# Peptides against a protein of PDB entry 8OXM, part 26

Target 1, 371 residues: chain A of PDB entry 8OXM
Amino acid sequence: FKAEFRLAGGVNLPKIIDCVGSDGKERRQLVKGRDDLRQDAVMQQVFQMCNTLLQRNTETRKRKLTICTYKVVPLSQRSGVLEWCTGTVPIGEFLVNNEDGAHKRYRPNDFSAFQCQKKMMEVQKKSFEEKYEVFMDVCQNFQPVFRYFCMEKFLDPAIWFEKRLAYTRSVATSSIVGYILGLGDRHVQNILINEQSAELVHIDLGVAFEQGKILPTPETVPFRLTRDIVDGMGITGVEGVFRRCCEKTMEVMRNSQETLLTIVEVLLYDPLFDWTMNPLKALYLQQRPEDETELHPTLNADDQECKRNLSDIDQSFNKVAERVLMRLQEKLKGVEEGTVLSVGGQVNLLIQQAIDPKNLSRLFPGWKAWV

## One batch from the design tools (peptide; made by RFdiffusion4, then SolubleMPNN)

Design b1_p9_7_s3 (from b1_p9_7, 7 letters changed)
Fold by OpenDDE base, seed 2:
Structure b1_p9_7_s3 (fold): chain B 371 residues (1-371), chain A 9 residues (1-9)
Amino acid sequence: as target 1 above (371 residues)
Amino acid sequence: NEAILQGMF
């Protein structure tokens, strides 16, 4: 290990360390403290399994459909080391975080990212109708620019086309795999893009198995397919390559139902794997920027009174696990809202749900559904 | 199934 570290920013102030391996190669690593990386590690294993299934199928293999993975080494319930995703940038950093964000550069007369966030925060406690109207106003005055990522990074037209195709395939694969696993919290900081491959890397996998639906502001979309995500695909948007890659991914997942169910069952009943949403985690994920100052939870929870019988906790856990497994089985059978759909019908429904401005307007403002 | 489980653990 080098003696120096850098901070990656964010609330938990993860430390970037450089390590020299026994092979003499320098490897950058991210050390997270106050964070449980066991869920990330488990989800990475599930992604590797999904990749194995996708590589076995000729149609998905020919399309190079894969979900990008990284190494996770949990060290304790509150610490671990992640592989640094070298050559990746958060999509939010490219789009909106910096003064040189793509929205400011390409659309200087549009609303700022701050103005958009402020407008959506002002209506956060309002009706769905008021949220929808303000979301539509924000969207009209904040036009997508993510097409410029590939244009800036890949100057050769043939390379540009190949990388835009790789991006579109990566979005499709990660969207369907993420939907099957019920992956939530897909805000613009939790999705990295590789500057060389144009593939997405999903990070912070702490909201899985549809636990995003039990947040104080429920998640209303199956995956992130916002206007910038679509703009990165180019002029065809969700039609053609994206849709076909979603269908082929879904076909492989559905044809692998027994394997997926068995693995998820083992994970859900692993006593070392806490995948459930707790109230503190829910508050943290949907905390207001204004509330950053005061919540040192000196919750000295006098743990004395919540002797909820261990039996009632176990029964509640088992009922949640059973419900997750049942919903996973439904997804893998193509059961949506009590109706059995074809692969094409299911993928179409998911795309429509993900792009619906009514669903997007209902999301927590921190998710930045207008981006 | 077993070979996939053995590769995850």
Scores: peptide ipSAE 0.014, ipTM 0.537, DockQ to the pose 0.022
Fold by OpenDDE base, seed 5:
Structure b1_p9_7_s3 (fold): chain B 371 residues (1-371), chain A 9 residues (1-9)
Amino acid sequence: as target 1 above (371 residues)
Amino acid sequence: NEAILQGMF
């Protein structure tokens, strides 16, 4: 290990360390404290299984459909080591960095990322109608720029085209796999883009199995398919390659129902794996940056221990696990809102739900649905 | 052109 470390920023102040292997190669790693990486490790294993299924199918293999994975080593319930995804950048860093973000560079007369955030925070407690109106105003004055990622990184037209295709395939695969697993908290800092491959790397997998729907502000989209995400696909947007790659991914997932259910069942009933959303985690994920200063929890010790009998906790857990498995089975059968859909019908519904400004306007402002 | 190229690859 090198004697020096860097901070990655954020509340938990993760440490970036550099290690020299026995092979003489330098490898960067992220050390997280105060964070449970077991869920990340489990979700990475499920993604590896999904990749195995996608590689077995001829149509998904030809399209190189994969979800990018990274190494996770949990060390305790509150610490672990992550592979640093070398040559990746958060999409939020590229798009909405305050100093030199792509929105500022290409759209200097649009609203700033801060102005957009402020406008959406002002309506956070308002009606859905007021949220929608302000979201549409923000979107009108904050136009997508993510097309410029591939244009900046890949100057050769043939390489540019190949990388834009790789990006579109990566978005499609991760969107469908993420939907099947109920992956939430897909804000712009939890999605990295590889600067060499143009593929996405999804990080911070702590909201899964639709637990994003029980947040104080529930998640209203199946995956991130915001205007910048779509802009990165080029002129066809969600049509053509993206839609076809979603359909082919969904086809493989639906045809692998038994395997996926068995894997998720083993994970949901693992006594070492807590995937349930607790109230403190829910508050933490949707806390305002400004609210961090005053909540010293003077937890006055007099809050009556609701000694929920261990039996009532276990019965409640099992009922949640059963509901998750039932919903996973429905998704894999193409059951949406009590209707059985074809692969194309299901993918179409999911795309429409993900791009709907009414759904996007209802998200927590920290998710940055206008980006 | 893009739609044709995207259909071939």
Scores: peptide ipSAE 0.000, ipTM 0.284, DockQ to the pose 0.016
Fold by OpenDDE base, seed 4:
Structure b1_p9_7_s3 (fold): chain B 371 residues (1-371), chain A 9 residues (1-9)
Amino acid sequence: as target 1 above (371 residues)
Amino acid sequence: NEAILQGMF
């Protein structure tokens, strides 16, 4: 390890360290404290299995369908080391950086990212109708710009075209795998884009198995397919390459039902893996920036009163695990809202749900569904 | 990277 470290920022002040391997290669790592990396590590293992399934199928292999993974080494229940995703930028940083975000550069007369957030926060407690109207006003005055990512990074037209296809395939694969695993919507900061490959890297996998549906503001989309995500695909949007890659990914997932169920079952019943949404985590994920000032966590909650009968906790946990497995089995059978769908029908429903402005307008405003 | 940090906000 090098003697120097960098602070990466954030509440938990993770440390960026550089290490030289026995191969003489320098590798950057992120050391997190006060964070449980076990869920990230587990989800990376599931992604590696999904990649193995995708690589075995000729149609998905020819399309190079993969979900990008990174190395995670949990060190304790509250610490670990992550691979630094070198040459990646958050899509949110590229799009809505306060100083030089793509929306500000390409659309200087549109609403600012702050104005959009403010408008949506003002209606957060309002009716679905009022949320929809304000969301449509925000969308009208905040037009997509993510097409410019590939145009800025890839000046050669042939490379540009190849990288836009790589992006579209990466979105398709991560969307379908993310839906199967119940990752839900993804904050714009929790999606990295590789500046060389145009592939996405999903980070901070703290919401899985549809636990986003039990948040104070429930998730209403199967995955993030917002206007900027679609704009990055180019003029065809969700049609053609994206749809076909979703269908081919879903075909492989459905044909691998038994394998996926077995893996997820082992993970859901792992006593070392807490995937359940706790109330504190749910509050944290949907806190307002204004609420940061007063909650000193007096973590002097005496661990003594949570002697809930171990039997009642275990029975409640098992019922949640069974429900998650049942819903996973339904997804892998193509059961949506009590109806069995074809792969094309299921993928179509998921795309329609993900792009529906009525669903997007009901999301937590902190996750910026207009981006 | 920096977003693994901002997703901690």
Scores: peptide ipSAE 0.008, ipTM 0.552, DockQ to the pose 0.139
Fold by OpenDDE base, seed 3:
Structure b1_p9_7_s3 (fold): chain B 371 residues (1-371), chain A 9 residues (1-9)
Amino acid sequence: as target 1 above (371 residues)
Amino acid sequence: NEAILQGMF
């Protein structure tokens, strides 16, 4: 280990350490405290299995369909070490989180990211109709710019085209696998982009198995397919390459039903793996920036002695696990809203749900659905 | 090394 560490930005102040391996290579690592990395570790194992299934199929292997994974070593219930995704940036940092964000650079006359956030926060407690109207006004005055990521990073036209294709494939693969696993909390900080490969890395996997639907503001989209995500695909948008890669990923997932169900069943019943949404986690994920000042860190996790009878907790947990497994089986059969769909029909429904401005307008403002 | 681990707990 080098003697120096850096702080990564953010509330939990994770420590960046550099290690020299026995191979003489420097390896950056992220040390998180006060964070449960067990769910991230488990979800990375599931992603590695999905990658194995995708590599076995000739059509997905030829398309190089993979989910980017990182190493996670949980050390305790509240600490662990992550492989640092060297050469990645949060899509939110590139787009909106700095003074030189792509929206400000390419669209200086549009609404600022702050103005968009404020407008959507003002209507957060309003009707769905009022949310939709304000979301449409925000979208008209905040136009997508993510196409410029590949244009800035890849000056050679042939490389640019290949990297835009790699990006589109990465979005398709992660969207379909994320949907099957019910991955939530896909805000612009939880999605990294690799500056060399243009592939996405999904981080903070703490909302899975559709637990985003039980948040105080429920998640209404199957995955992030917002206007900037689509703009990064170029002129074809969700059509052509993206759709075909989603269909081929979904085909492999559906044909691997027994394997996926067996893996998820083992994980859902693992007593060391708490995947359920708790009220404190739900509050933390949807806190207002203004509410950060009053929550003194003195809620010791020890006062979760709501002595609900251990028997009622276990019965409630088992019923939730069974519902998750049933819903996973439905997805893998192509059952949507009681109807059996073809792979193309199911993928089409998911794309339409993910791009629907009515669904996007209902999301928590912190998710930044206009980006 | 141990001090980095000890500063996590």
Scores: peptide ipSAE 0.000, ipTM 0.379, DockQ to the pose 0.033

Design b1_p9_7_s4 (from b1_p9_7, 7 letters changed)
Fold by OpenDDE base, seed 1:
Structure b1_p9_7_s4 (fold): chain B 371 residues (1-371), chain A 9 residues (1-9)
Amino acid sequence: as target 1 above (371 residues)
Amino acid sequence: NESILAGMF
């Protein structure tokens, strides 16, 4: 270990450390304290299994379909070490950085990211109709620019084309795997893009198994497929490569139903793995910037021994686990809203749900569904 | 609010 560390930003002030391995290679690591990394570690294991399934299938292997993973080593219930995703940037940083963000650079006459957020926050407690109207006004005056990521990073036309395809495949694979695991919408800062591969890395996997649907503002999309996410695919958008890669990923997931159910069942019943959304975590995930001053409750898992009878907690937990497994089985059978769909029908429904401006307008404004 | 991990980059 090097003697020096850097602070990453944020409330928990994670430590960036550089380590020299016995192989002489430098490796950057992120040390988190006051954070439970067990869910991230579990989700990375499930992603590795999904990657194994995708590599075994000839059609998904030929398409190089993979979900990017990073190493997570939990050290305690409140600490761990993560692999630093070297050569990645948050898509939110690239798109909506206040100084040099792509929206400001390429669309200087559009609404600022702050103006968009303000407009959507003003209607947060309003009707769905008012939210939709303001969301459409925001979208009209905040046009997508994520096409410029590949154009800036890859000047050679053949490389540019290959990297745009790699991006599109990465979005497709992560969207379908994320839907199966119930990751829901992803905050723009929780999606990293690799500046060399154009592949996405999903970080902070603390919302899984459709727990985003029980947030104070429930999720309304199966995965993040916002206008900038689509713009990064180029002129064909969700059609052609993206759709075909979603279908091929979904085919592999559905054909691997027994394996996926068995793995998720073992994880859901692991007494060391708490995947359930607690009320404090739910509030924290949807906090307003104005509320930052008073609600530093440390997620002290204060042992508020709510001595609910252990029996009632266990029965409530088991009923939630059973519902998650049932919904996972439905997804893997292609059951949507009580109807059995083909792979193409299911993928089409998911894409339509994810791009619907009515669904996007209902999302929590803090997650920036207009980006 | 930016995600907990957003504040970590």
Scores: peptide ipSAE 0.010, ipTM 0.502, DockQ to the pose 0.157
Fold by OpenDDE base, seed 3:
Structure b1_p9_7_s4 (fold): chain B 371 residues (1-371), chain A 9 residues (1-9)
Amino acid sequence: as target 1 above (371 residues)
Amino acid sequence: NESILAGMF
């Protein structure tokens, strides 16, 4: 290891360390403290299995459909080492950085990212109708710019076209796999983009199995398919390549139902894997920036021994696990709202749900649904 | 090495 470390930005101040391998290659690693990486490690294993299924199918292999993965090594319940995703940037950093974000550079007369967030926070406790009206005003005055990512990074037209296609395939694959697994908390800092491949890397996998629906502000979209995400696909948007890649991914997932159910069943009943949303985690994920001043870190996780009888906790956990497995089975059968859909019908419903401004306007303002 | 691990706990 090199003697020096860097801090990554953020609340938990993760340490970036450089190691030199026996091959003489430098490798960056991210050391996280005060964070449970077990869920990330488990979800990365599920993504690797999904990639194996996608590589076995000729149609998905020809399309190079894959979800980007990174190595996770949990060291304790509150610490671990991550592979540093070298050459990636958060999509939020590219789009809405305060100094040089793409919205500020390409749309200087639009609302600032701060103005948009403020407007949506002001209506957070208001009706769905008032949220929708303000969301539409924000969207009108904050136009998408993510098309410029590929244009800035890839100056050659043939490379640009290939990378825009790689991006669109990555969004499609991760959206469908993420939906099947019920992946939540897809805010703009939890999605990285690779500056060389244009592929997405999903990080912080701590909200899975639809646990985003039990947050204080429930998640209302199956995946992130916001206006900037769509703008990065170019003129065809959600049509053509994206839709076809979603359908082919969904076809492979549905045809692999037994394998996926068996894997998720083993994970849901692993006593070392806590995937359930707790009230403290829910509050932390949807905390207001204004409330950061008073939460002294004195809530040791140990003091909420609400001595609910171990038997009642286990029975409640098993009933939640069974409901998650039933919902996963429904998704893999194409059952949506009690109706059996074709692959094309299911993918169409999910796209419509993800782009619906009524669903987007209901999300927590920290999710930045206008980006 | 041990100092990096010790600074995680």
Scores: peptide ipSAE 0.000, ipTM 0.423, DockQ to the pose 0.034
Fold by OpenDDE base, seed 5:
Structure b1_p9_7_s4 (fold): chain B 371 residues (1-371), chain A 9 residues (1-9)
Amino acid sequence: as target 1 above (371 residues)
Amino acid sequence: NESILAGMF
């Protein structure tokens, strides 16, 4: 290991370390403290299994449909090492960086990212109607620019077209796999883009199995398909390549139901993996940046643990696991809102839910649904 | 190893 480290930005101040392998190659690693990487490690294993299923199918293999994975090594319940995704940038960093973000560069007369955030924070406790109106005003004055990512990185027209296609396939695959697994917290810092491949890397997998629906502000979209995400696909948007790649991914997932259920069942009942949303984690994920200053965790250990009998905790956990498995089985059967849908019908419903401004306007402002 | 870990705690 090198003697020096860098801080990655964010609350948990993860450390970027450089390691020289026995092969003489330098490898960058991200070391997280105060974070449980076991869920990330589990989700990466499930993604690898999904990739194996996608590679077995001729149609998905021909399309190179994969979800990008990275190595996770949990070291404790509160620490671990992540593979640094070399040559990736958070989509939020590219889009809404305060200094040189693509919105500022290409749309200098639009609202700033800060103005958009402020407007949505002001209506956070308001009605759904007021949230929708302000969200539409923000969207009108904050136009998508993510098309410029591929235009900046890939100057050759043939390469540009290939990379935009790789991006669209990556969004489709990760959206459907993420939906099946109930992956939440897909804010703009939890999605990286590879500057060479144009593929997405989903990080921070700590909200899964639809646990985003039990946050203080529930998640209302199946995956991130915001205006910038769509703009990166080019003029066809969600039509053509994206839709077809979603359908082919969903077809493989539905045809692999038994395998996926067995894998998720093993993970849900593994006592080493706490995937349940606890109230403290739920508050932390939707905490205001301004409220970080005062909560010294004076865990006054003296508040009476209501002795919920260990039996009542275990029974409550098992009932949550059973509901998650039941909902996973429904998704894999194409059961949405009590109706059995075809692959095309299910994918269409999910796309419509993900792009609906009414659903997007209800998200926590920190998710940045206008980006 | 210990010094990197010790700086994480």
Scores: peptide ipSAE 0.000, ipTM 0.415, DockQ to the pose 0.036
Fold by OpenDDE base, seed 2:
Structure b1_p9_7_s4 (fold): chain B 371 residues (1-371), chain A 9 residues (1-9)
Amino acid sequence: as target 1 above (371 residues)
Amino acid sequence: NESILAGMF
């Protein structure tokens, strides 16, 4: 390894290290401390499997439907090494950076990202009606700008069109696979965009199997399909390419039900894989200062292992795993709200749920549902 | 190397 490291920023201050391989090649790596990368590693394996299923199907292969993956090497329960996603930027960094974010550059008369956040924080403990009204006011005064990402990065019109198409396909594929796996915590810093491919890279996969629904502020959307995410697709929005790519992805997932269930079953019963939401993790996810700049001293979680009776823990865990598998099976059968839907009907319901301002207004403010 | 690793734990 090189003697020097850089900080990536953010609350956990991940270390960027450069290593020279035995092949003489330099490789940048992200070193996380105080973070359990085992869930990220497991979810990356599931994404690789989903990619294999998508590549076997002619219709999804022709559309180049894939989820971007990265290498994860867990070193302990609290540390690991990630592949540095070279040439990626968080969508939040592009959109809502305080200095030079796209909203500030293209919409200087709109509310600032800070004003939007403050308004939504002020109503966080209020009624759903008050949250909805303030969310609609924020949305009216904070107009989407993510169309400018492809316009800035791809000056040639033919390249621009192809990259916007790649983006739309990436959003569709990751949204449907993410929904099937119950992937949560899809805030604007947990989604990277590749500046060369326009494809998304989903990071921090620590909320899966619908565990986002048991957070103190429950997740109310199946995936991130906010106004900026839609704006990046261009004039057709969720119609045409996005919808068709969602339907084709959902078709492959539903047709691969037995394979997906078998894999997820093995993962849910792996004693080395803790996918369950615990109270400390829930607090950490929704007490994160929304301002990445405030160095809060990490509370030493003294591991007071409350020795709960092993038998009651195991029975409770098994019942949660069974419910997760049952819900996964329902999704793969197209069962939504007790009704069996076609692929098109299921995808339509999920799109409507994801874009509903009533659902978006109920999310934790740190999710930045107005972006 | 050791200082980078020591600051991970």
Scores: peptide ipSAE 0.000, ipTM 0.420, DockQ to the pose 0.038

